# Designs tried in a protein design run: peptides against a protein of PDB entry 2FGR. Part 76

Target 1, 331 residues: chain A of PDB entry 2FGR
Amino acid sequence: SSVTLFGIVDTNVAYVNKDAAGDSRYGLGTSGASTSRLGLRGTEDLGGGLKAGFWLEGEIFGDDGNASGFNFKRRSTVSLSGNFGEVRLGRDLVPTSQKLTSYDLFSATGIGPFMGFRNWAAGQGADDNGIRANNLISYYTPNFGGFNAGFGYAFDEKQTIGTADSVGRYIGGYVAYDNGPLSASLGLAQQKTAVGGLATDRDEITLGASYNFGVAKLSGLLQQTKFKRDIGGDIKTNSYMLGASAPVGGVGEVKLQYALYDQKAIDSKAHQITLGYVHNLSKRTALYGNLAFLKNKDASTLGLQAKGVYAGGVQAGESQTGVQVGIRHAF

## One batch from the design tools (peptide; made by RFdiffusion4, then SolubleMPNN)

Design b2_p13_5_s2 (from b2_p13_5, 8 letters changed)
Fold by OpenDDE base, seed 3:
Structure b2_p13_5_s2 (fold): chain B 331 residues (1-331), chain A 13 residues (1-13)
Amino acid sequence: as target 1 above (331 residues)
Amino acid sequence: PFYIGTDEPEPPV
């Protein structure tokens, strides 16, 4: 058996020009290029191609030293793997987010990521962003000539909120084709939650694709989220992303990503454009900079996620500019 | 054995 201690410490200086009051915010933030984390993982060879695994991972907040505590909410799994693929038991990324966030050139982190994996409806469930689940069983297939899939189910354990039952139940999965320069995936998920104490289904469909041309990579996402409410109608968001990345001088990477969030329930759009640069000082240490522009229209109040500085919304129809400059170290 | 560090790619998110 083996055990590996691993982690990332990513800390930045961040600025946003507007908060909910219209004032600027700036300071020391976390997780601008990668989510800061501490983890333990290991494997045991059981013979015959069967392996046992464990993975325990929590988020690190380098700006305050984890003042709110430490936990393994990023991942806490035990697994079996072999020629059949992998079965995981425990809190993890749900299969849909595990696969479809891989098309985000900002890795769902910092001020530049695709923000489609969101709680669009003030859902009262802990994971109504569709990223992770408690009480999760997941299965991932091997890759068969490019084709692969993942499936997951999370138990609600009779969790209730207001009149809503089955809160926290997840069912979802993806199918994918990953071969050479091409990746493409379709994900479907449903979570049971509550909005205003009433039963609500969070339905999600996501298409992702990328192609690596060697000199540059293109990536795209198409997503629809629906919070289906028994009263008050559906809260639907259509999210779109297109990004490009290119290596620079063998030690750097430049990234440009556009996203559109068409928030149907408020008939309002938000546009996000992010320019990022990563400079590798080594295999483990990088400097980075992100510049993001978020343009809200009409009733849209979206804010950039400058974690540790400001991650709230802005006034309706206001635009926000964000900057992050930081250091990422992986160990 | 116990190891510190990894060269494995960062998992998403």
Scores: peptide ipSAE 0.200, ipTM 0.823, DockQ to the pose 0.915; fails the geometry check
Fold by OpenDDE base, seed 2:
Structure b2_p13_5_s2 (fold): chain B 331 residues (1-331), chain A 13 residues (1-13)
Amino acid sequence: as target 1 above (331 residues)
Amino acid sequence: PFYIGTDEPEPPV
């Protein structure tokens, strides 16, 4: 058996030019290039190609020293793996987010990421962003000539909000092809939640693809999220992303990513463009900078996610500029 | 055995 202690401490100076009041915010933020984390993981060989595993991982907030406490809400799994793949029990990334966030060149973190995995409808469930689930069983296949898949089910455990009686139930999965420079995936998920105390289905479909040309990588996402409400009509968002990254001077990486969020329920779009640079000082330590511009149209109020400084919305139709400059250290 | 650190790629999110 083995146990590994691991983590990332990522801390930045961040600035956004507008908050919900139209004022600037600045300070020390967290998780600008990678989500800061502390984890324990291990494996035990059970013989015959069977392994047991555990994974316990929590978020670190370096700006306040985890003033709100520490937990294993990032992942808390026990697993069995072998030639059949891997079965996981416990809170984790849901299979759809586990796979489809891999196409985000900003690693679903900081001010630059694809923000499609979101609670678009003021859903009252704890994980209405479609990223993680409690009470999750997951299965991941091996890679068979490029083909792979993942499936998950989360129990609601009769969680109720208002008249909704199945809050937190998840079912979803993906199919993918990963071979050499090519990756492509289709993900489907449904999560039960509540909006305004009424039962609501969060349906998600996501397509992702990337290709590594050696000199540059291209990546794309197409997503539809739909909160299906019995009363008040559906809240649908179509999200699109296209990004490119390239190595610079053998120690750097430049990233450029565009996203469009077409928020159908309010007939409003938001456009995000982010330029990022990572400078590797070593395998474990990097400097980084992100510059993001978010243009809200009409009734859109989206904000950049400058975690630890400001992650709220802006006034309707307002644009926001964000900057992060930081250090990432992995151990 | 007990190990500190990993060179494994960063997991998503």
Scores: peptide ipSAE 0.163, ipTM 0.804, DockQ to the pose 0.897
Fold by OpenDDE base, seed 4:
Structure b2_p13_5_s2 (fold): chain B 331 residues (1-331), chain A 13 residues (1-13)
Amino acid sequence: as target 1 above (331 residues)
Amino acid sequence: PFYIGTDEPEPPV
């Protein structure tokens, strides 16, 4: 058996030019290039090609030293794996997010990421962003000639909000083809939640693809998220992303990513463009900078996610500029 | 055995 202690400490100076009041915010933020984390993981060979595993991982907030405490909400799984693949029990990334966020060149964190995995409807469930679930059982296939899949089910455990039952129930999965420079995936998920105390289904469909040309990588996402409300009509968002990354000078990486969020329920679009640079000082330590511009149109109020500084919305139709400059250290 | 650190890439999320 083995146990590995691992982590990432990622801390930055961040600035956004507008908050909900139209004022600037700046300070020390976290997780600008990678989510800061502390984890324990391990495996045990059980013989016959069977392995047991565990994974315990929590977020680190380097700006305040985890003043609100530490937990394993990032992942808390026990697993069995073998030639059949892997079965996981416990809180984790849901299979759809685990696979489809891999196409985000900004690693689903900081001011640059694809924000499609979001609670678009003021859903009252804890995980209405479609990223993680409690009470999750997941299964991941091996890779068979490039083809792979993942499936998950999360128990609601009779959680209720208002008149909504089954809150927190997740069912979803993906199919993928991963072979050499090519990756492509289709994900489908449904989560039970509540909006305004009423039962709501969060349906998600996501298509992702990437190709690594060696000299550059292209990546794309197409997503529809639909909060199907029993009363008040559906809240639908179509999200699109296209990104490119390229190595620079052997120790750097430049990233450019565009996203469009077409928020149908408010007939409003938001456009996000982010330029990122990572400078590797070593295998484990990097400096980084992100510059993001978010243009809200009409009734759109989206804000950049400058975690630890400002992650709220802006006034309707306002544009927001964000900057992060930080250090990432992995151990 | 117990190890500190990893060279394996971590999931981004």
Scores: peptide ipSAE 0.227, ipTM 0.828, DockQ to the pose 0.905; fails the geometry check
Fold by OpenDDE base, seed 1:
Structure b2_p13_5_s2 (fold): chain B 331 residues (1-331), chain A 13 residues (1-13)
Amino acid sequence: as target 1 above (331 residues)
Amino acid sequence: PFYIGTDEPEPPV
C-alpha cells in the first residue's frame, strides 16, 4: 500500500471595484489559480488487477489559517478499481461536474472561471450548485477507444426542508469522447432540493468540448440549469462559455475566457470576460495574474468570486472589475 | 510507503 500527502497553497492579493454597496474591496485572497487544498490519498494492490483506494481532501484558507476549521468536504472516498473502471463511495465531485468543469480553462476557481455550476434559485440544499454531493456512489468506466462515461447516485437519507422530503438526492452522469487533442462530453443531472420550503428539482444539461491545436487550446461549454418549482414557475439559466489558452515561451500560459449567463427568470444577462496569465517558476511553483470584467444587465446582480476578499453580488445592472495577483505552490 | 509531495497533475476542482 502507499499513502501520499499532497496539497496546494494558493494565495493572492485581490481587488474588486464594487461590492453590493458600490464600494471597492481589496485584501489577501485564496485559490486564484487553483483551489488551495490539503489531502491524503493512497492505493493498495489487492492482486488480480484489483486495487483499493482512498482519498481525503479539504480546502485550505491561507489568509486566516482555516479559522473556520478543516474538513474533508472536497473529497472523502474509498474506492475499488480495476479493468472494470472505478467505483467510489463517499463525498466527491458529482460525475457531471468532475467531467464538465474540465473544460473550464480557469480550473473552476478565482475570478475567471465558468460560473454556470451555481445555485441560481436560492435552493436550500448545501450542494445546490451541482458540484459535489454527500452520500455519493460513483462509477467511472475505463476509456474504450476514446469513449468513457461516469455515473453517480447520492442518497437523500430522508433529509427534509419544509415540505420537501428527498433533499440531497442526486442522479446523474456523463458520456464522453476523449481521443488525442479532442475532448467532448454530454452531462445530465437531477438533484432534489427545496426553494422556499417547497420541493424543487434542479435539472442540469451540459455540453462541453475542447481541442488542443498544440499552439493553442480552444474550449467551450453550453449549459442549461433549471430549478423546477410547482409555485412561481421554473428558474432557468442558460450559460455559455468559450475560452482559449496558449503556452508562452515554454514557461508561461495565457488564457482568455468569455461567458454569458442568460438568467431567464429575471430576463437578464451577465457577461464575463477574463484574461489570465500563469508564469511557472518551477514544476510546482507559479506566479499568476487574473483580470476579469463582469457586466450585469437589467436585474442581474452577479459578482466575481474573489475568495477571501469578496464573493458577493453587486447592484442590479452594475459592472464589476476584479484583479488577482498571487503565488501557487503545489506539493 | 508514505510520500510527501507529488508530480501528478492537479486533481479536478
Scores: peptide ipSAE 0.124, ipTM 0.791, DockQ to the pose 0.815; fails the geometry check

Design b2_p13_5_s3 (from b2_p13_5, 7 letters changed)
Fold by OpenDDE base, seed 3:
Structure b2_p13_5_s3 (fold): chain B 331 residues (1-331), chain A 13 residues (1-13)
Amino acid sequence: as target 1 above (331 residues)
Amino acid sequence: GFYIGTDEPEEPV
C-alpha cells in the first residue's frame, strides 16, 4: 500500500477594475493558475490486477490561511480499479465536468477559465454549477483504441428545498475519443435542484474537442445549460469556447482563450477573452500572469473569478478587466 | 509507504 501527501499552493496579486458598485478591487488572491489544494491519496494492490484506492482533497486558501476551515469537498472517494476501469464512491467531480473541463486551457481556474459550468438560474442546490456532487457513484471505462466513457449517479437522499423533493440527484456521463493528438467528447447530465423553491431540472449538454499540433494546441467547447422550471419558462445559456496554447522557449506556455455566453433568458451576451502565460522555474514551481477582459452586453452581469479578491458580478452591460500575477508551487 | 509530493496532472477546478 502507499499513501501520498500532495498539494498545490497558488497565490497571486489580483486586480479587477470593476465590482458591483463600479469600483476597483485589488489584493492577494488564491488559485490563479491551479486551484490550491491539500490532499492525501493512496493505493493498495489486492492482487489479480485489482487495486483499492482512496483520495481525500480539500481547497487551500493561502491568502487567509483557510479562515473558514478545511474540508475534503474537492474529492473524498474510495475506489476499486482494474482491467474493468475504475469505480469511485464519494464526493468528486461529476463525470461530465471531469472530462469536459479538460478542454479548458485555463483548467477551470482563475480569471480566464470557461465559465459555462455555472449556476445560471440562482439554483438553490449546493452544486448547481454542474462541477461536483455529493453521494456520487462514478464509473470510468478503460481506453479501448481511443474510446472511453464515464458515468455517474448521485443520490438526492430525499433532500428538499421548498416543494422540490429530489434536490442534488445527478445522472450523467460522457463518451470520448482520445487518441494521440486528438481528443473529442460528448457529455450529458441532469441534476435535480430548486429555483425559487420550485423543482427544477438542470440539463447540460457539452461537446469538447482538442488537437495538439506539437507547436500549438487548439481546444474548443460547445455547451447548452437549461434550468427547466415548471413556472416561468426555461433559463437557457449557450456557451462557446475556443482556445489556443503554445510552448515558449521550452520553459513557458502562452494561452489565449475566447468564450461567449449567450444568456437566452435575459437576451444578453457576455464575451470573455483571456491571455495567460506560465513560466516554469522548475517541474513544481511556476510564475504566471493572466489578463482577462469580460464584456457584458445588455442585462448581463458576469464577473471574472478573482478568488480571494473579488468574484462577484458587475453592473448590467458593464465590462470588467482582470489581472493576476502569482506563484504556483506543487508538492 | 508514505510519500510527500505528486507528479500527477492537475484536476480541473
Scores: peptide ipSAE 0.060, ipTM 0.772, DockQ to the pose 0.943
Fold by OpenDDE base, seed 1:
Structure b2_p13_5_s3 (fold): chain B 331 residues (1-331), chain A 13 residues (1-13)
Amino acid sequence: as target 1 above (331 residues)
Amino acid sequence: GFYIGTDEPEEPV
């Protein structure tokens, strides 16, 4: 049996030129290249090819020392694994987000990531971004000649909001092909939630693909998120991403990513473009810089996620520029 | 055993 203490401390200086009032925000932020975390994990060999596992992980906020507390909301699983794959019990990434966010070249954090995994409808569930779930059972297959899959179910435990029942129920999964330089995946999920105290289904479909050319990697995402409401019609967003990364001089990586968020319920688009650079000082320590532009059209109010500084929206039709410069340290 | 230090966990989101 082994127990590993691990983590990442990622802290930056961040700037955004506009908040909801049109004013600039700047200061110390967190998680600009990777999400800051503290975790414990371990495995036990049970013999016969069976292993038990545990994973406990929480987010770290280095700017304020976790003033709002520490928890294991990132992951809190116990598992069994073997030739059959892995079964997990506990809060985790849902299978769809775990697989499909792997195509995001900005590691689903900072001002540059794909923001498609979002609560687009003011859903009242805590996890209406489609990233994680409570009360989750997950199963992941082995890789069979490139083919792999993951499935998950989260219990609602009779949670109610307003007149909505079954809040927090998740069902979803993905199928994938991962072989050499190629990765491709299809994910489907449904989560039950509430909007305005009324039952709402959050449906998600996501396609992802990447190819590593050695000299560069290309990655793409296509997503539709739909909050199905009986009153007021569906809230649908089509999100698109295309990114490229390349190694620089054996010690650096440059990343460029574009995303489009077509918000159908408000007939409005947002365009995001991000340039990132990571400079590895060692295997565990890096300097990084991100430069992001977010252009809202019409009624769109999206903001860049400068965690610890400003992650709110902007005025309708406003553009936002963001910068992060920071240190990432892994232990 | 108790270990301090990452083998790079696949960066979970």
Scores: peptide ipSAE 0.053, ipTM 0.781, DockQ to the pose 0.824; fails the geometry check
Fold by OpenDDE base, seed 2:
Structure b2_p13_5_s3 (fold): chain B 331 residues (1-331), chain A 13 residues (1-13)
Amino acid sequence: as target 1 above (331 residues)
Amino acid sequence: GFYIGTDEPEEPV
């Protein structure tokens, strides 16, 4: 048996040139290169190739010292694993987000990430971004010659919002091929939620692929999210990402990523481009800088996610520039 | 055993 205490403290100075009022915001922010976290995990060998596991992980907010408290909302699982793969019980990343966010070169955090995993419709469910779920059962296969898969189901437990009576139910999964320099995946998910107190299905389809050329890595995502409403029509977003990363001087990594968010319900697009650099001072400590530009067109109001400084929207059709410079330390 | 720190922490979202 083992128990590991682990974490990441990632804190930055961040700036965005526009908030919802058109004013600049700046200050100390969190989670610019990796999400800051504290966790406990462990395994027990049960013999015969069977293992028990636990994982408890919460987010750390280094700018305010967790003023809103600490919880295990990142992950709170017990598991069994073996030659059959792994079964997990408890709150976690849903299988689709766990796999498909791996193609984001910005690790789904800071001002540079792919923002497709979002609540596009003012969904009233707690996890309408499609990232995590409560009451989750997950299964992950082993890797068989590159082929792997994950599946999940989350119980709604009769959570009601307005007339919606199945809020928080998730069903989803992915299939993938991971072999050497190549990774490719297809994910499908549905969540039950509410919009305006009415039952709504959040459907998601995501394709991801990456290839590591040694000298550089290319990565891409194609996603459709659709909030299917009984009244008022569907809220559909097509999201696209293409990124490249390359090692620099043996201690650095440069990243460039572009994303397009085609918000069909408002016939409006947003374009995001981010340049990032990570400088490894050690295996555990890095300096980083991110420079992001977000161009909203027409009715689009998307904002960069400068967590701890400003993560809200901007005025319709406005462009936002963001900067983060920080320290990441893993322990 | 009890361990503090990891050389390669998993980077889940």
Scores: peptide ipSAE 0.045, ipTM 0.758, DockQ to the pose 0.834; fails the geometry check
Fold by OpenDDE base, seed 5:
Structure b2_p13_5_s3 (fold): chain B 331 residues (1-331), chain A 13 residues (1-13)
Amino acid sequence: as target 1 above (331 residues)
Amino acid sequence: GFYIGTDEPEEPV
């Protein structure tokens, strides 16, 4: 058996020019290039090509030293793996988010990421962003000539909110083709939640693709999220992302990503554009900088996710500019 | 065995 201790400490100085009051916010933030984490993982060879595994991972907040505590909410799984693939039991990324966030050039963190995996409807479930689930069983196939898939089911355990009796139930999966420079995936998910104490289905469809040209990588996402409400109509968002990255001088990476969030329930769009740079000082240590611009139209109030500084919304129709400059260290 | 500072976990999120 083996046990590995691992982690990332990513801390930045961040600035946003507007909060919900129209005031600037600045300070020390976390997780600008990668989510800061502490983890334990290990494997046991059971013979015959079968392995047992465990994975325990929690978020680190370097700015406050985890003042609100530490937990394993990032991942807490036990697994069996072999020629059949991998079965996981426990809280984890749901298969759809695990695969489809891989097309985000900003690693689903900081001020630059694709924000489509969101609670668009003031859903009352703990994981209404579609990223993780409690009580999850997951299965991941091996890669068969590029083809792979993942499936998941999370038990609701009769969790109730208002009249909703199946809160936290997830069913979803993806199919993918990963071969050399090409990756493409289709993900489908449904999560049971509540909005205003009423049963609501969070339906998600996501298409992702990337191609690595060696000199540059292109990546894209197309997503529809729909909170299906029995009363008040559906809350639908169409999200689009296109990004490019390129290596710089063998030690750096430049990233440019655009996203559009078409929020149908409020007939309002938000445009996000982010320029990022990562400078590798070593295999484990990098400096980074992100510059993001978020333009809200009409009733849109989206804010950039400067975690540890400001991650709230802005006034309707306001634009926000954000900057992060930080250090990422992996161990 | 116990290992510290092995390869970065593949999961970006």
Scores: peptide ipSAE 0.055, ipTM 0.778, DockQ to the pose 0.783

